# Peptides against a protein of PDB entry 3V4O, part 56

Target 1, 234 residues: chain A of PDB entry 3V4O
Amino acid sequence: DQPLAKDKVALLIGNMNYREHPKLKAPLVDVYELTNLLRQLDFKVVSLLDLTEYEMRNAVDEFLLLLDKGVYGLLYYAGHGYENFGNSFMVPVDAPNPYRSENCLCVQNILKLMQEKETGLNVFLLDMCRKRNDYDDTIPILDALKVTANIVFGYATCQGAEAFEIQHSGLANGIFMKFLKDRLLEDKKITVLLDEVAEDMGKCHLTKGKQALEIRSSLSEKRALTDPIQGTEY

## One batch from the design tools (peptide; aimed at target 1 P27 L206)

Design b2_p27_3_s4 (made by RFdiffusion4, then SolubleMPNN; from b2_p27_3, 16 letters changed)
Fold by OpenDDE base, seed 5:
Structure b2_p27_3_s4 (fold): chain B 234 residues (1-234), chain A 27 residues (1-27)
Amino acid sequence: as target 1 above (234 residues)
Amino acid sequence: YEAPPSKLSEEEIKKKLEEMREEILKA
């Protein structure tokens, strides 16, 4: 039985021009490449760059409203981030130095909201740092993801992204996107696809010991980004 | 391929997401 998506929606966020933190370059190219690929997969894509805290919160909130039963959703973020006590935070471009949790968006909170939408598939991809922020002492209580949440969470470290980019097809991608873009269009279960990306990253001398892809999933069903939208024939 | 995105205002961000919602409702 071919799984069907009610619809396919994606929100891509790339933060580069930070006010109080090192500027990045890779998110621009990575968001560009991912946008083009997802559109080939018939995703409706909104791509945003350099979002303030207010803009990021609004964008995520509005995106969550698009998620519903049977919808395939993909949320991608590239930029600065941190991880404290198992909680990951996306850093807006207007975040102060030092930033705190109240200035940032908590990934786990977003995941919690996503699991309530009964989506056909939720993919959350993070390309950001996982360093501890010593200036944030927030310890949120993390609820376990529901077994039926159908959420796939990919976490790629982006340490040293300010100066470390890989030239690919005339563009300078981040490490994660370099490998992801080669496989994203494959008709495979998304967890299998991402696992293969992780393996590719591990084998490459350019990325070995520098970046890894962590995959967490509650996906029990066969779901692929290539799954067709209901009512459409390909 | 399309050109990379640019910085948008809050209103433009909201508009883009609303347009996406409308497209979903038509499907």
Scores: peptide ipSAE 0.363, ipTM 0.839, DockQ to the pose 0.039
OpenDDE base, seeds 1, 2, 3, 4: peptide ipSAE 0.029, 0.340, 0.153, 0.105; ipTM 0.596, 0.838, 0.663, 0.707; seed 1 fails the geometry check

Design b2_p27_4 (made by RFdiffusion4)
Pose (drawn by RFdiffusion4):
Order: C-alpha cells, then structure tokens, then sequence
Structure b2_p27_4 (pose): chain A 234 residues (1-234), chain P 27 residues (1-27)
C-alpha cells in the first residue's frame, strides 16, 4: 500500500543567455538547487543550461529513453516561455525575434510521449511566463491525451501572467524555486506539497497581484517524489 | 525589484560561486 516508483528520472533545463531576448540570471541557481534536492530524493537527474532548440529536443529524447512503465518522470524548465490556447511552449536560447511555435518545444507534446511510455507519474514544473505570443499564427488541434490520472503541473505562474526572478539576481533563486526548495523534501503527495508552496508564495510581497503558483493535477493515487524505488530497501 | 522570465535583461556574467555550480552541473 506504499506507492512505489519503478525508477525516478528528471530533466532540468535553465535557459539564460538568450541571443535575441532579454537575458536571465536565476535559472542557473534554480537548476543547481533542484538538482541537489532531487538527488537527495534518489532521482536520476540530467541538468542542463542555455540550450538551443536542437539541444532541447535532444535532451528531451534522452529523457524519454529513460522512461518506462511505472517510472516517475519529472521535467523542470526555467527560462522564457509562452502560452497560446492553453498550450505551453519553452523558448530556446537561439529563438529568433519574433519567434513562432516551430522554434519552440511544446510541453503537451512531451507529455504525450511520456504517456506512451506508461510512466507511473508525470510532473512538469514550468518556471516561465505564460503570456500569448502574438506572432505565433498557428493552432494546436493536438490529439486528446489518455486519461492516465497521474499528471501534475506546477506552473510558477497563472495563464496570461508572468513568472519572476529578482532583478540583478546574483545568488537569489527565482520566486518559484525560493519557495519550492523549502518544501520539496516533504513526504507528501506532490499535489499537496505544491499547494503548500502556493500558500508560501502568497505571502511574498514582491509578487502579490502578478505571480501565483498554479497547480493542475489529475493525479488520483497518493504519489510523492519521496516514494521508494521498487526493489530497493526502505 | 523584479525581472520576468521574458523581460528585464540581466547580466549573466558568472562569479566564482556560479562557475562552481555550472561545473558541478556538468558532472
């Protein structure tokens, strides 16, 4: 009755040095921090910085190859992003200005590929803005996803809104990780854990009225990032 | 002050501690 994971795998990407868009600073320290915490939780973690579109597609293919039946899969992205018609896109460092969906990675397409591997848990922590891209002409018409009841999204912000880091950030985490890092080791269902992070973030004066954590979850089973890996000793 | 993930251009020059973190991530 203790939920188990076949394995725990994560892909972390932090994009900062944009060629044609404002540069960011905090993704480095955000990725460094989450890498350490997830390793403490026995995840196999690939952590990468400043990825071009080509590197981002390759990184996700490698991550998909590590996924199989019952595996917990987690993707964390810190950098520029946007959301059109409910679909979230991650923007690579080589994105032109302006850019369209073909220059970016669609998170929903990644989730579809993860479900094909029959993962036991799918977690997306998207630490990026979610405003429209006016230059993105295209429409989704993506296939409906299977009802796997194991999907959790932790958006650093609401749809049509911005996610933030501290100006001239230096050593400070961005807002989402500042609060996520204090809770991630808790032995609680990931949905509940993210809800406590949402409450902590609500006390932050800098972001009142402009950034709030949004949790979207269909996870029915009580699964946690601290769940033991099957066949190891707990 | 705040910089959004899509605005507020930031200086990405790394100091010693940040170089250390980057090298650690590459391990």
Amino acid sequence: as target 1 above (234 residues)
Amino acid sequence: DLASRSSGDQDTTENDEEKFMREHLEE

Design b2_p27_4_s1 (made by RFdiffusion4, then SolubleMPNN; from b2_p27_4, 8 letters changed)
Fold by OpenDDE base, seed 3:
Structure b2_p27_4_s1 (fold): chain B 234 residues (1-234), chain A 27 residues (1-27)
Amino acid sequence: as target 1 above (234 residues)
Amino acid sequence: GLASTSSGDQDTTLNEEELKMRKELEE
């Protein structure tokens, strides 16, 4: 029995032109490549670059409005970030230096809101550093998550580690997207697909010992990004 | 070279072997 999605919606955010932090290059190409791939998978894709705090919050709100029961939701972020106490924070381009949690968007809060929509699948692809921010002493009090068994996190790097981009003349993908784009269209359970990406990254001597993909999941069904939308024939 | 996406991190220069590998990955 083929799993079906009611609809498939993705929000892609790439932040690179920071006002008070080092500029990045890879998010531009990474967002572009991922947009093209997800559209081939019949996702409705909204792709945005260089968002302020206000714009990021609005984009997330609009994204959530597109989610409903049985909908596949995918959030991709490339930019500066940090992780405190298991909470991931995305940094807007207008964030101060140093930034704190009140200046950033908490991914786990977004997940909570997605669960309230009774989505069929929640996928987070986070291409950011996961080091602790020592300038942020805030302990966020998050509401307990529901047990939905439909959650997948793909972290471009392991907990407490850094993410990297290749520096050369011209534009190129970040490390994570370089390997992800080769597998993304495969008809496989999303956790299996990401595991293969992790193996590909691990075989590359360039990234060995520097960056490793981490997968966190609670997915009880064989859900794939290639799953057909209900009412359509493939 | 490689650059960390962390704030304040500096670029890491690739050695000759890493440079060759990068070219292979770009093909």
Scores: peptide ipSAE 0.058, ipTM 0.549, DockQ to the pose 0.228
OpenDDE base, seeds 1, 2, 4, 5: peptide ipSAE 0.057, 0.056, 0.070, 0.012; ipTM 0.555, 0.544, 0.561, 0.408; seed 4 fails the geometry check

Design b2_p27_4_s2 (made by RFdiffusion4, then SolubleMPNN; from b2_p27_4, 11 letters changed)
Fold by OpenDDE base, seed 4:
Structure b2_p27_4_s2 (fold): chain B 234 residues (1-234), chain A 27 residues (1-27)
Amino acid sequence: as target 1 above (234 residues)
Amino acid sequence: GLAGTDSGDQDTTLNEEELKMRAELAE
């Protein structure tokens, strides 16, 4: 039997206009394109740009309110970020320089909260750098995650590496979204889909040796973003 | 019939100069 979603909800955040950090351009296009794709997949999509810490926290809270048992939750982030000790931190546009964990949103904390909602699927697409922030000495004591076997992380880059965007005179995608958008609508297990995206990225001469997709998953069921919503006669 | 604008992915030859990092680590 094909897995069913009770509902499908996505929060997309693109941060570009940083106050104390270099401005980005691609998150605008990335969020826009991903929004359109996810809507075609019957996701309820909240897409936001240039969020302060306060606004990001509120957006996450509102996103969590839409999650419930069996709901598919997808969080996409494009912007500055870092990773310390396996914890991913999304940087708000009003973050100081240097930023610390107290100024940022921890993705793993969001995951914990999503697990409490008994979601059917938790997908994180993190289009940010994963370099260590040496200015943040905080060791987050993360409570042990529950074993839900419904978690997928798509990191735009490998651990300790950088994610890139194309600085063209025109609007261009980040590297991750450039390849993701071509496959996102495919009816495949999400981990298989991301693996194919990884292969496509690996074939690109521009990103070879610079950026590679990392997939981290614990997904015991064949769940896809194309899975129908329960009660909808398709 | 609404012609699906195949936005042809212009293979923008990404010059190395066009790549910007999505991180600012204080140097």
Scores: peptide ipSAE 0.169, ipTM 0.589, DockQ to the pose 0.033
OpenDDE base, seeds 1, 2, 3, 5: peptide ipSAE 0.008, 0.006, 0.008, 0.013; ipTM 0.462, 0.445, 0.476, 0.466; seeds 2, 3 fail the geometry check

Design b2_p27_4_s3 (made by RFdiffusion4, then SolubleMPNN; from b2_p27_4, 9 letters changed)
Fold by OpenDDE base, seed 3:
Structure b2_p27_4_s3 (fold): chain B 234 residues (1-234), chain A 27 residues (1-27)
Amino acid sequence: as target 1 above (234 residues)
Amino acid sequence: GLAGTDSGDQDTTLNEEEKKMREELAE
């Protein structure tokens, strides 16, 4: 039997106009493109740009309120970020330089809260720098995550400025979004879909050796973004 | 400045929004 979603909800955040950090451009177009695609997949989508710490926290809180048992949740972030001790941090536009964990949002904390909602699927798509922040030596004390087999992470990493943006359809997309948008509507298990995106990125001469997609998953069921919402006939 | 929000309830013509984004990126 085809898996069903109770509902499908997505939060998309693109941070570009940083106060104390280099400005970005790609998140604007990338958020737009992804919004349109997810709407075609019957997601309820909230898309936000240039969020302060306060605004980001509020947006995440509101997103979590929409999650419930069997709901598909997707969080997309494009902006500055870092990874320390296995924790990924999204950087708000008003973060100081240097930023620390207390100024940022921890993705794993969000995941913990999503797990408490007993969601059917949790997808994180993170298009951000994942380098270690040497200015933050704080070890976050995270509570143990529940053991769930419904988590998918897609990490897009850029090794150089030359591979940050590419022209696509008359707009400049991030490299990750360029390849993701071509496959996102396919009726495939989400991990299979992302693996194909990773292959496309690896084969392209423009991106080979410059940007890669890392996939981490505990997904044990054949769940797709195309899965119908319960109570709807497709 | 703080950029706009897009929600599922917003009916914006794709072409106009795309045009706007192109203009914003050119600035």
Scores: peptide ipSAE 0.013, ipTM 0.423, DockQ to the pose 0.064
OpenDDE base, seeds 1, 2, 4, 5: peptide ipSAE 0.012, 0.007, 0.006, 0.005; ipTM 0.438, 0.420, 0.454, 0.392; seed 4 fails the geometry check

Design b2_p27_4_s4 (made by RFdiffusion4, then SolubleMPNN; from b2_p27_4, 12 letters changed)
Fold by OpenDDE base, seed 5:
Structure b2_p27_4_s4 (fold): chain B 234 residues (1-234), chain A 27 residues (1-27)
Amino acid sequence: as target 1 above (234 residues)
Amino acid sequence: GLAGTDSGDQDTTLNEEEEAMRAELAL
C-alpha cells in the first residue's frame, strides 16, 4: 500500500540580505526553484525571503499551525547558520554580530513542536554553514525528542563545514540545490533520494572534496515527497 | 533574445508572496 499524506506543507526560508553579516545570493534562486518543484509535488508552499527574527518566528508558528496528524512537513532553510552541540541554528537577517542562540531559531526546537503535531513525515533541508559559533557558549537544554521514526535531515554540508555558493556572475543555485532539483520529483523514499543527491555531489569534480551532503534520518517507513494526499485520488 | 526577462518576474513573485505572507502575519 502506498503511504498517504493527510496533507503536505512546506516552509521555505531564504536569508540573503543580512544587516551585520556577509550577503548571500544563492538563497533567492534556490527558494524559487524549490518552491516550483514542491508545488508540483502538491505541497502547500510558503516561501519567504530575508526574514527578521520576529518574522522567522512567526513564519514557523504559522507553519506549525498547518501541521497535524499524518501531515508531511518540510522545512527548507538557506542562509547563515551554525551548529552547536548537534543543534542547528538558523540566523535571521537582523541578527547581531556576533549572533547567539537567543537571536536565532533552533531547528531541533521546531522538530520537537512538529513531533507534538503527530506529523507523518518531518523533513529538514538545511543549506547553511554548520560551523560552531564560538561566541555562543549556551548549551541548549532540549527536551528529549519523541521516538517518531519519521525524521529526515538533509544538511547541505558536513558537520563543521561551510556551505559554498557558486560565485558566478549570474544568479546561480547553491551547490545543494543544483543537485537536489534534478532528483526532487523522483518517486523514491526521501532518504534514498537524498542519498542519490549526495552521490551526484560526490561525483561532480566541482564539489568533490569541497561540499558533501549529510543525511540523518530515523525514517522507518517508505515515505516519499511524491506520496499522494488522502482524498485526492483521481 | 528574450530569455533574460524571467529573472525579474521571479523576484517579483517571491516578493509578492513574501508581502502577502507578511500581510497575513501582520494580521
Scores: peptide ipSAE 0.006, ipTM 0.398, DockQ to the pose 0.064
OpenDDE base, seeds 1, 2, 3, 4: peptide ipSAE 0.008, 0.006, 0.007, 0.076; ipTM 0.388, 0.376, 0.406, 0.528; seeds 1, 2, 3, 4 fail the geometry check

Design b2_p27_5 (made by RFdiffusion4)
Pose (drawn by RFdiffusion4):
Structure b2_p27_5 (pose): chain A 234 residues (1-234), chain P 27 residues (1-27)
Amino acid sequence: as target 1 above (234 residues)
Amino acid sequence: EEEEEEEEEEEEEEEEEEETEELLQPR
């Protein structure tokens, strides 16, 4: 009755040195921090910075190859992003200005590929803005996803809103990781853990009225990032 | 008096936006 994971795998991407868009600072320290925490939780973690579109597609293909039945899969992205018609896109460092959906990675397409591997848990922590891209002409019409009841999204901000880091950030985490890092080791269902993070962030004066954590979840089973890996000793 | 009040409200909004941009950077 203790939920188990076949394995725990994560892909972390932090994009900062944009060629044609404002540069970011905090993704480096955010990625460094989450890598350490997830390693403490026995995840196998691939952590990468400043990825072009090509490198981002390769990284996600490698991550997909590590996924199989019952595996917990987690994707964390810190950098520029946007959201059109409910679909979230991650923007690579080589994105032109302006850019369209073909220059970016669609998170929903990654989720569809993960479900094909029959993973036991799918977690997306998207630490990026979610405003419209006016230059993105295109329309989704993506297939409906299977009902796997094991999907959790932890958006650093609401749809049509911005996610933030501290100006001239230096050593500071961005807002989402500042609060996520204090809770991630808790032995609680990931949906509940993210809800406590949403409350902590609500006390932050800098972001009142402009950034709020949004949890979207269909996870029915009580799965946690601290769940033991099957066949190891707990 | 209504035009002066509108100009003061616009100026306060511009100052709040500038202060927010000095403190925060969007991703």

Design b2_p27_5_s1 (made by RFdiffusion4, then SolubleMPNN; from b2_p27_5, 13 letters changed)
Fold by OpenDDE base, seed 3:
Structure b2_p27_5_s1 (fold): chain B 234 residues (1-234), chain A 27 residues (1-27)
Amino acid sequence: as target 1 above (234 residues)
Amino acid sequence: DEKEEEEEKLKKEKEEEEKYKSLLQAL
């Protein structure tokens, strides 16, 4: 017997055109590529670009409304970000310089809300830097997470490190998406799939010693993005 | 023949990687 998803829902956010921070390029292509792949996996995909704080919060709220018991939820983010005290913060395009936690969206808070929906799987793919923001001295007090054993984080880079894109006039993927897209359709446990992506990225001479995929998971079941949706015949 | 094609592909990929190494931008 293979695991079944009640439904599969993904929110993809790519922030590029920042008002007070360096502009990015890769999120456009990365969101597009990932959208196409997730649709092939029968995900309901909402893809959004260049969101303000208000728009990001609304998008997350709408995403959460689509989650329910047994639903697979996937959140992808590409853009500026930081990590303080183990908490990941996504930076909206209208964030001030410097940005602080009150201007950003905390991923762990989103996870808490996803757990309340009794989801079947929670996947976070975070293509952002994980360096500490020295301008933010706030210590977030987060509520305790439930023990759901259905959580997977794919960080594009290591703790305290940077994630990269190729900055040229043409369209190109970020480093993380470059390797992720080649394996995303494989029928494997999601942690195994990401481990293979990590190995592929490790062979890349561009980012050797600069960027490495980190997988953080608590996944007690053999869940895959290819898992069929309940009530559907394939 | 297949092995030679794979080696040529790998060589081209490495050359492209070297070309773009200086163009990396942090997110």
Scores: peptide ipSAE 0.336, ipTM 0.721, DockQ to the pose 0.355
OpenDDE base, seeds 1, 2, 4, 5: peptide ipSAE 0.319, 0.324, 0.334, 0.299; ipTM 0.719, 0.717, 0.726, 0.767; seed 2 fails the geometry check

Design b2_p27_5_s2 (made by RFdiffusion4, then SolubleMPNN; from b2_p27_5, 13 letters changed)
Fold by OpenDDE base, seed 3:
Structure b2_p27_5_s2 (fold): chain B 234 residues (1-234), chain A 27 residues (1-27)
Amino acid sequence: as target 1 above (234 residues)
Amino acid sequence: MKEEEEKRRKEEEKKKEEEEKKLLQPL
């Protein structure tokens, strides 16, 4: 039987206009393009730009309220970020320089909270750098995650590397979104879809040897973003 | 004619890729 979603909910965050850090451009276009694609996939999409720490925490809390048993949850982030000790941190626009974990949102903490909602699928698409922040020596003590076998991470780059945007005549797209958008509507298991995106990005001469998609998953079922919502007669 | 046009197309494509490569910025 084809897997069914109880509902499909996405939170998209694009941070560009940092106060104390370099301004970005790609998150604007990338959030817009991804919003349009996810709506075609019958996702309920909340798209937000230039969030402060307080606003980001509130947006995540509101997103979690929309999650329930069997719901597909997707979190997309484009902006500044870092990775320390296997933990991914999203940087708010009001973060100090240097920023620390206390000023940022830990993705693995969000995952823990999503698991408590008994979601059908948890997808994280992280379009950010994954370099270590040497100004933050905090080792987050994370509670043990449950074994839910419904988790997919798509990292725009490999561990310790940068993710890039391309600027063309005033418009910019992230490298990850450039390739993701061409396949996102395909009726394939999400890990298979992302693997094909990884191959497409691997052929890009611009970022060869600089950026590569990393897929981290524990997905025991054939779940796709195209999976129908329960009770909808298509 | 076809070979010269294909050569010109490849040179224009390579030039566009080189210009695009200069516009890469890290996030």
Scores: peptide ipSAE 0.400, ipTM 0.763, DockQ to the pose 0.317
OpenDDE base, seeds 1, 2, 4, 5: peptide ipSAE 0.390, 0.400, 0.396, 0.396; ipTM 0.753, 0.758, 0.756, 0.760

Design b2_p27_5_s3 (made by RFdiffusion4, then SolubleMPNN; from b2_p27_5, 10 letters changed)
Fold by OpenDDE base, seed 5:
Structure b2_p27_5_s3 (fold): chain B 234 residues (1-234), chain A 27 residues (1-27)
Amino acid sequence: as target 1 above (234 residues)
Amino acid sequence: EEEEKEKKEKEKEEEEKKKFEELLQPL
């Protein structure tokens, strides 16, 4: 049976104007471009820029309210971030320097909450650095995730590595979005699509050895971002 | 001639890569 989404919902967050950290440029364009692409895929898209911790938490809460059984959920984040012990942390624009886990949003906590909604697909696209934060010794004790086999992570970079934006005088993109946007509309299993993006990034002489996409998935079914919404007669 | 052409292409790629890397900002 062709997988049908009950609905398709995306939350896109781009943080650029940090108070205590270097300002970024790419998240503006990347969120905009991804918004347009996901809307072509019939996603309900909420796109937000420069969120404080409070605003990010509220945005995630509102996003979770749109999730239900069989809904496809996509979270995209572009901004500062870090990874400690396999946990990904998104950094709000009002985060102190140094920031800690208590100041940030843990992606794996969001995943747990998405699993409780019995979603049809959970996609995380994380355009952030994955370096360890040595100022944060907190090991989040995450409850064991349920075996839902409907999870896909696209990390813009390898574990312990940096992700980059391209600083142009005009439109700056993240390296990840530069390659992702060319394939995102393809009717392919999301893991296959991301594998092709990884190959494109790896074949480019400019990005080869500088940044590499990591795909982490537990996806037992053929799910695509192009999957039709249930009840839409095509 | 082919070796000299290949060497020049490689030098051009390395220079282009260097210029590209100067435009990169970590997230």
Scores: peptide ipSAE 0.452, ipTM 0.808, DockQ to the pose 0.423
OpenDDE base, seeds 1, 2, 3, 4: peptide ipSAE 0.449, 0.435, 0.441, 0.445; ipTM 0.809, 0.796, 0.802, 0.803

Design b2_p27_5_s4 (made by RFdiffusion4, then SolubleMPNN; from b2_p27_5, 12 letters changed)
Fold by OpenDDE base, seed 4:
Structure b2_p27_5_s4 (fold): chain B 234 residues (1-234), chain A 27 residues (1-27)
Amino acid sequence: as target 1 above (234 residues)
Amino acid sequence: MEEEEERRRRLEEEEEERRYAELLQAL
C-alpha cells in the first residue's frame, strides 16, 4: 500500500536582510518558488522572510504545533548558517557579528521536538553554509534521538563547505534551489529525488568543485512528498 | 537548421553559466 500522510506541513524561512552580515538575494526567490511547488503537493505552507531570533523561535514553535502523529513536516531554510560538531545553526537577521549558538537556532534541537510529535516524515532542506564558526566554542549537549527512521536532511553543500547564490541584479535562485525546483514534484522517494538533484548539481560546470549536495537520511519507508493525505480522494 | 539553433542555444547557456560562476556569493 502507498504510504499516506495524515497531513503535510512546511515552514519555509528565508533570511536576507541581515543587520550585521552581508545581504543575500536568493532566499526571496527560493522561498517563493518552493512555496508554490509545495502547495501543489498539498502542503500547508508557512513562508516567512527576514526573521529575528525571536520571530524564528516563534515560527518554529507554531510549526511544531501543527505537527502530529503521521504528519509530514518539512523545514526549509535559506540564509546564513554554520555547522559546529555536526549541529546546524540557522542565523537570524538580527544576529550579532560574530554570532554564536545562543543567537541562532539549532536544527537538531528542532528535529528532537519533531520526533516527539510522532511525525510520519521529517524533511530538512538547509540552504546555508556549513563552515565551522570559530567564534563559537559551545559544545551542545543534545538529547538522544529516537529511532524513528523517518528523517531526511538535504544539505545544499558538503560538511565544512560553503553554499552559494548568484549575486545578479535580477532575480536568480540559489544553487541548491536551481536544481531542486526541477525535480520536487516528481513522485519518488524523497531520498531518491534528492539523489537525482545531487547528480544534476554534479553535472553543472557552475558548481563543479565548489558546491555539492549532501543527503543524510534514516528513512525505512518509501515516502515521497507526493504521498496523498489520508481521507483525500484523487 | 534546428541542430544549429540548438547548438547555439547550448553554447549561450554555457556562456551564461560561466558568467554566473563569477558572481557566486557564499551564504
Scores: peptide ipSAE 0.329, ipTM 0.704, DockQ to the pose 0.371
OpenDDE base, seeds 1, 2, 3, 5: peptide ipSAE 0.008, 0.000, 0.007, 0.005; ipTM 0.388, 0.291, 0.333, 0.289

Design b2_p27_6 (made by RFdiffusion4)
Pose (drawn by RFdiffusion4):
Structure b2_p27_6 (pose): chain A 234 residues (1-234), chain P 27 residues (1-27)
Amino acid sequence: as target 1 above (234 residues)
Amino acid sequence: TALEESLQELLDSLLQSRDSELPPFPP
């Protein structure tokens, strides 16, 4: 009755040095922090910075190969992003200006590939803006996903809104990680844990009225990032 | 009221968006 994970795997990407878009600072420290915390939770973590589109597609293919039945899969992205028609896109450091969906990675397509591997848990922590891209002409018409009841999204911000880090950030985490880092080790269902992070973030004066954590979840089983790996000793 | 507006502007200036800040369409 203790939910178990076949394995725990994570892919973390922080993009900062954009060629044609404003540069960011905090993704480095955000990725460094989450890497440490997830390693404490026995995840196998691949952590990468300043990825071009090519490198981003390769990193996600490698991550997909590590996924199998019953595996907990987690993807964290910190950097520029956008959202058109409900689909979230991650923007690589080599994105032209303007750019369209073909220059970017669609998170929903990644989720579809993860479900094909029959993972036991799918978690996406998207620490990026979610405004429309006016230059993106295209339409989704993606296939409906299977109902696996094991998907959790922790968006750093709401649809049509911005996610933030501190100006000239230096050592400071961005807003999402500032609050996520204090809760991530808790032995609670990931949905509940993210809800507590949403409450903590609501006390932050800098972001009132402009950034709020959004949880979207269909996870029915009480799964946590602290769940033991099957066949190891707990 | 003016002091509250100035404090809000100061607080907003401490934030960096992770928005791509795309240019407007050419005329």

Design b2_p27_6_s1 (made by RFdiffusion4, then SolubleMPNN; from b2_p27_6, 14 letters changed)
Fold by OpenDDE base, seed 4:
Structure b2_p27_6_s1 (fold): chain B 234 residues (1-234), chain A 27 residues (1-27)
Amino acid sequence: as target 1 above (234 residues)
Amino acid sequence: EEAEEAAKKEEDSKLQSYSPELPPPPP
């Protein structure tokens, strides 16, 4: 039997216009493209750009209110970020230089809160760097995650590595989104889809040896972004 | 033509890192 979603909800955040950090360009286009694709997949999509810490926290809180038992939740983030001790931190546009965990949103904390909602699927697409921030000595003691077997992380890059955008003639795309968009509508298990994206990205000569997709999953069911919403007559 | 335009677009493409330049750690 094909898995059914109770609903499908996505929060897309693209941070570009940093106050104290280098400005980005790709998140604008990438959020837009992903919004259109996820809407074709019957996601309820909230897309936001250039969020402050306060606005990011509020956006996550509002996103979590839309999550419930069996709902598919997708979080996409494009912007500056870091990873300390396996914890991914999304950097708000008002983050100081240097930033710390107190100025940022921890993805694993969001995951914990999503697990409390008994979601059907939790997908994180993180188009950010995963370098260690040596200015942040905070070891977040995260509570043990529940064993929900419904979690997928698509990291635009490997642990300790950078994610990049391609800037050409005023157009910019993130490397991750460049390849993700071509496959996102495929009726495949999300981990299989991301594996194919990883292979496609691996053919990119620009980022060879600089950026590679990492898939981290605990997904026991054949869940896809194409999975129908329960009660929709197809 | 599309492949050559794609290849030229790749050659002229600049990679921008999503890593902020952090100041050197204070001494």
Scores: peptide ipSAE 0.334, ipTM 0.750, DockQ to the pose 0.458
OpenDDE base, seeds 1, 2, 3, 5: peptide ipSAE 0.299, 0.304, 0.314, 0.290; ipTM 0.702, 0.706, 0.725, 0.696

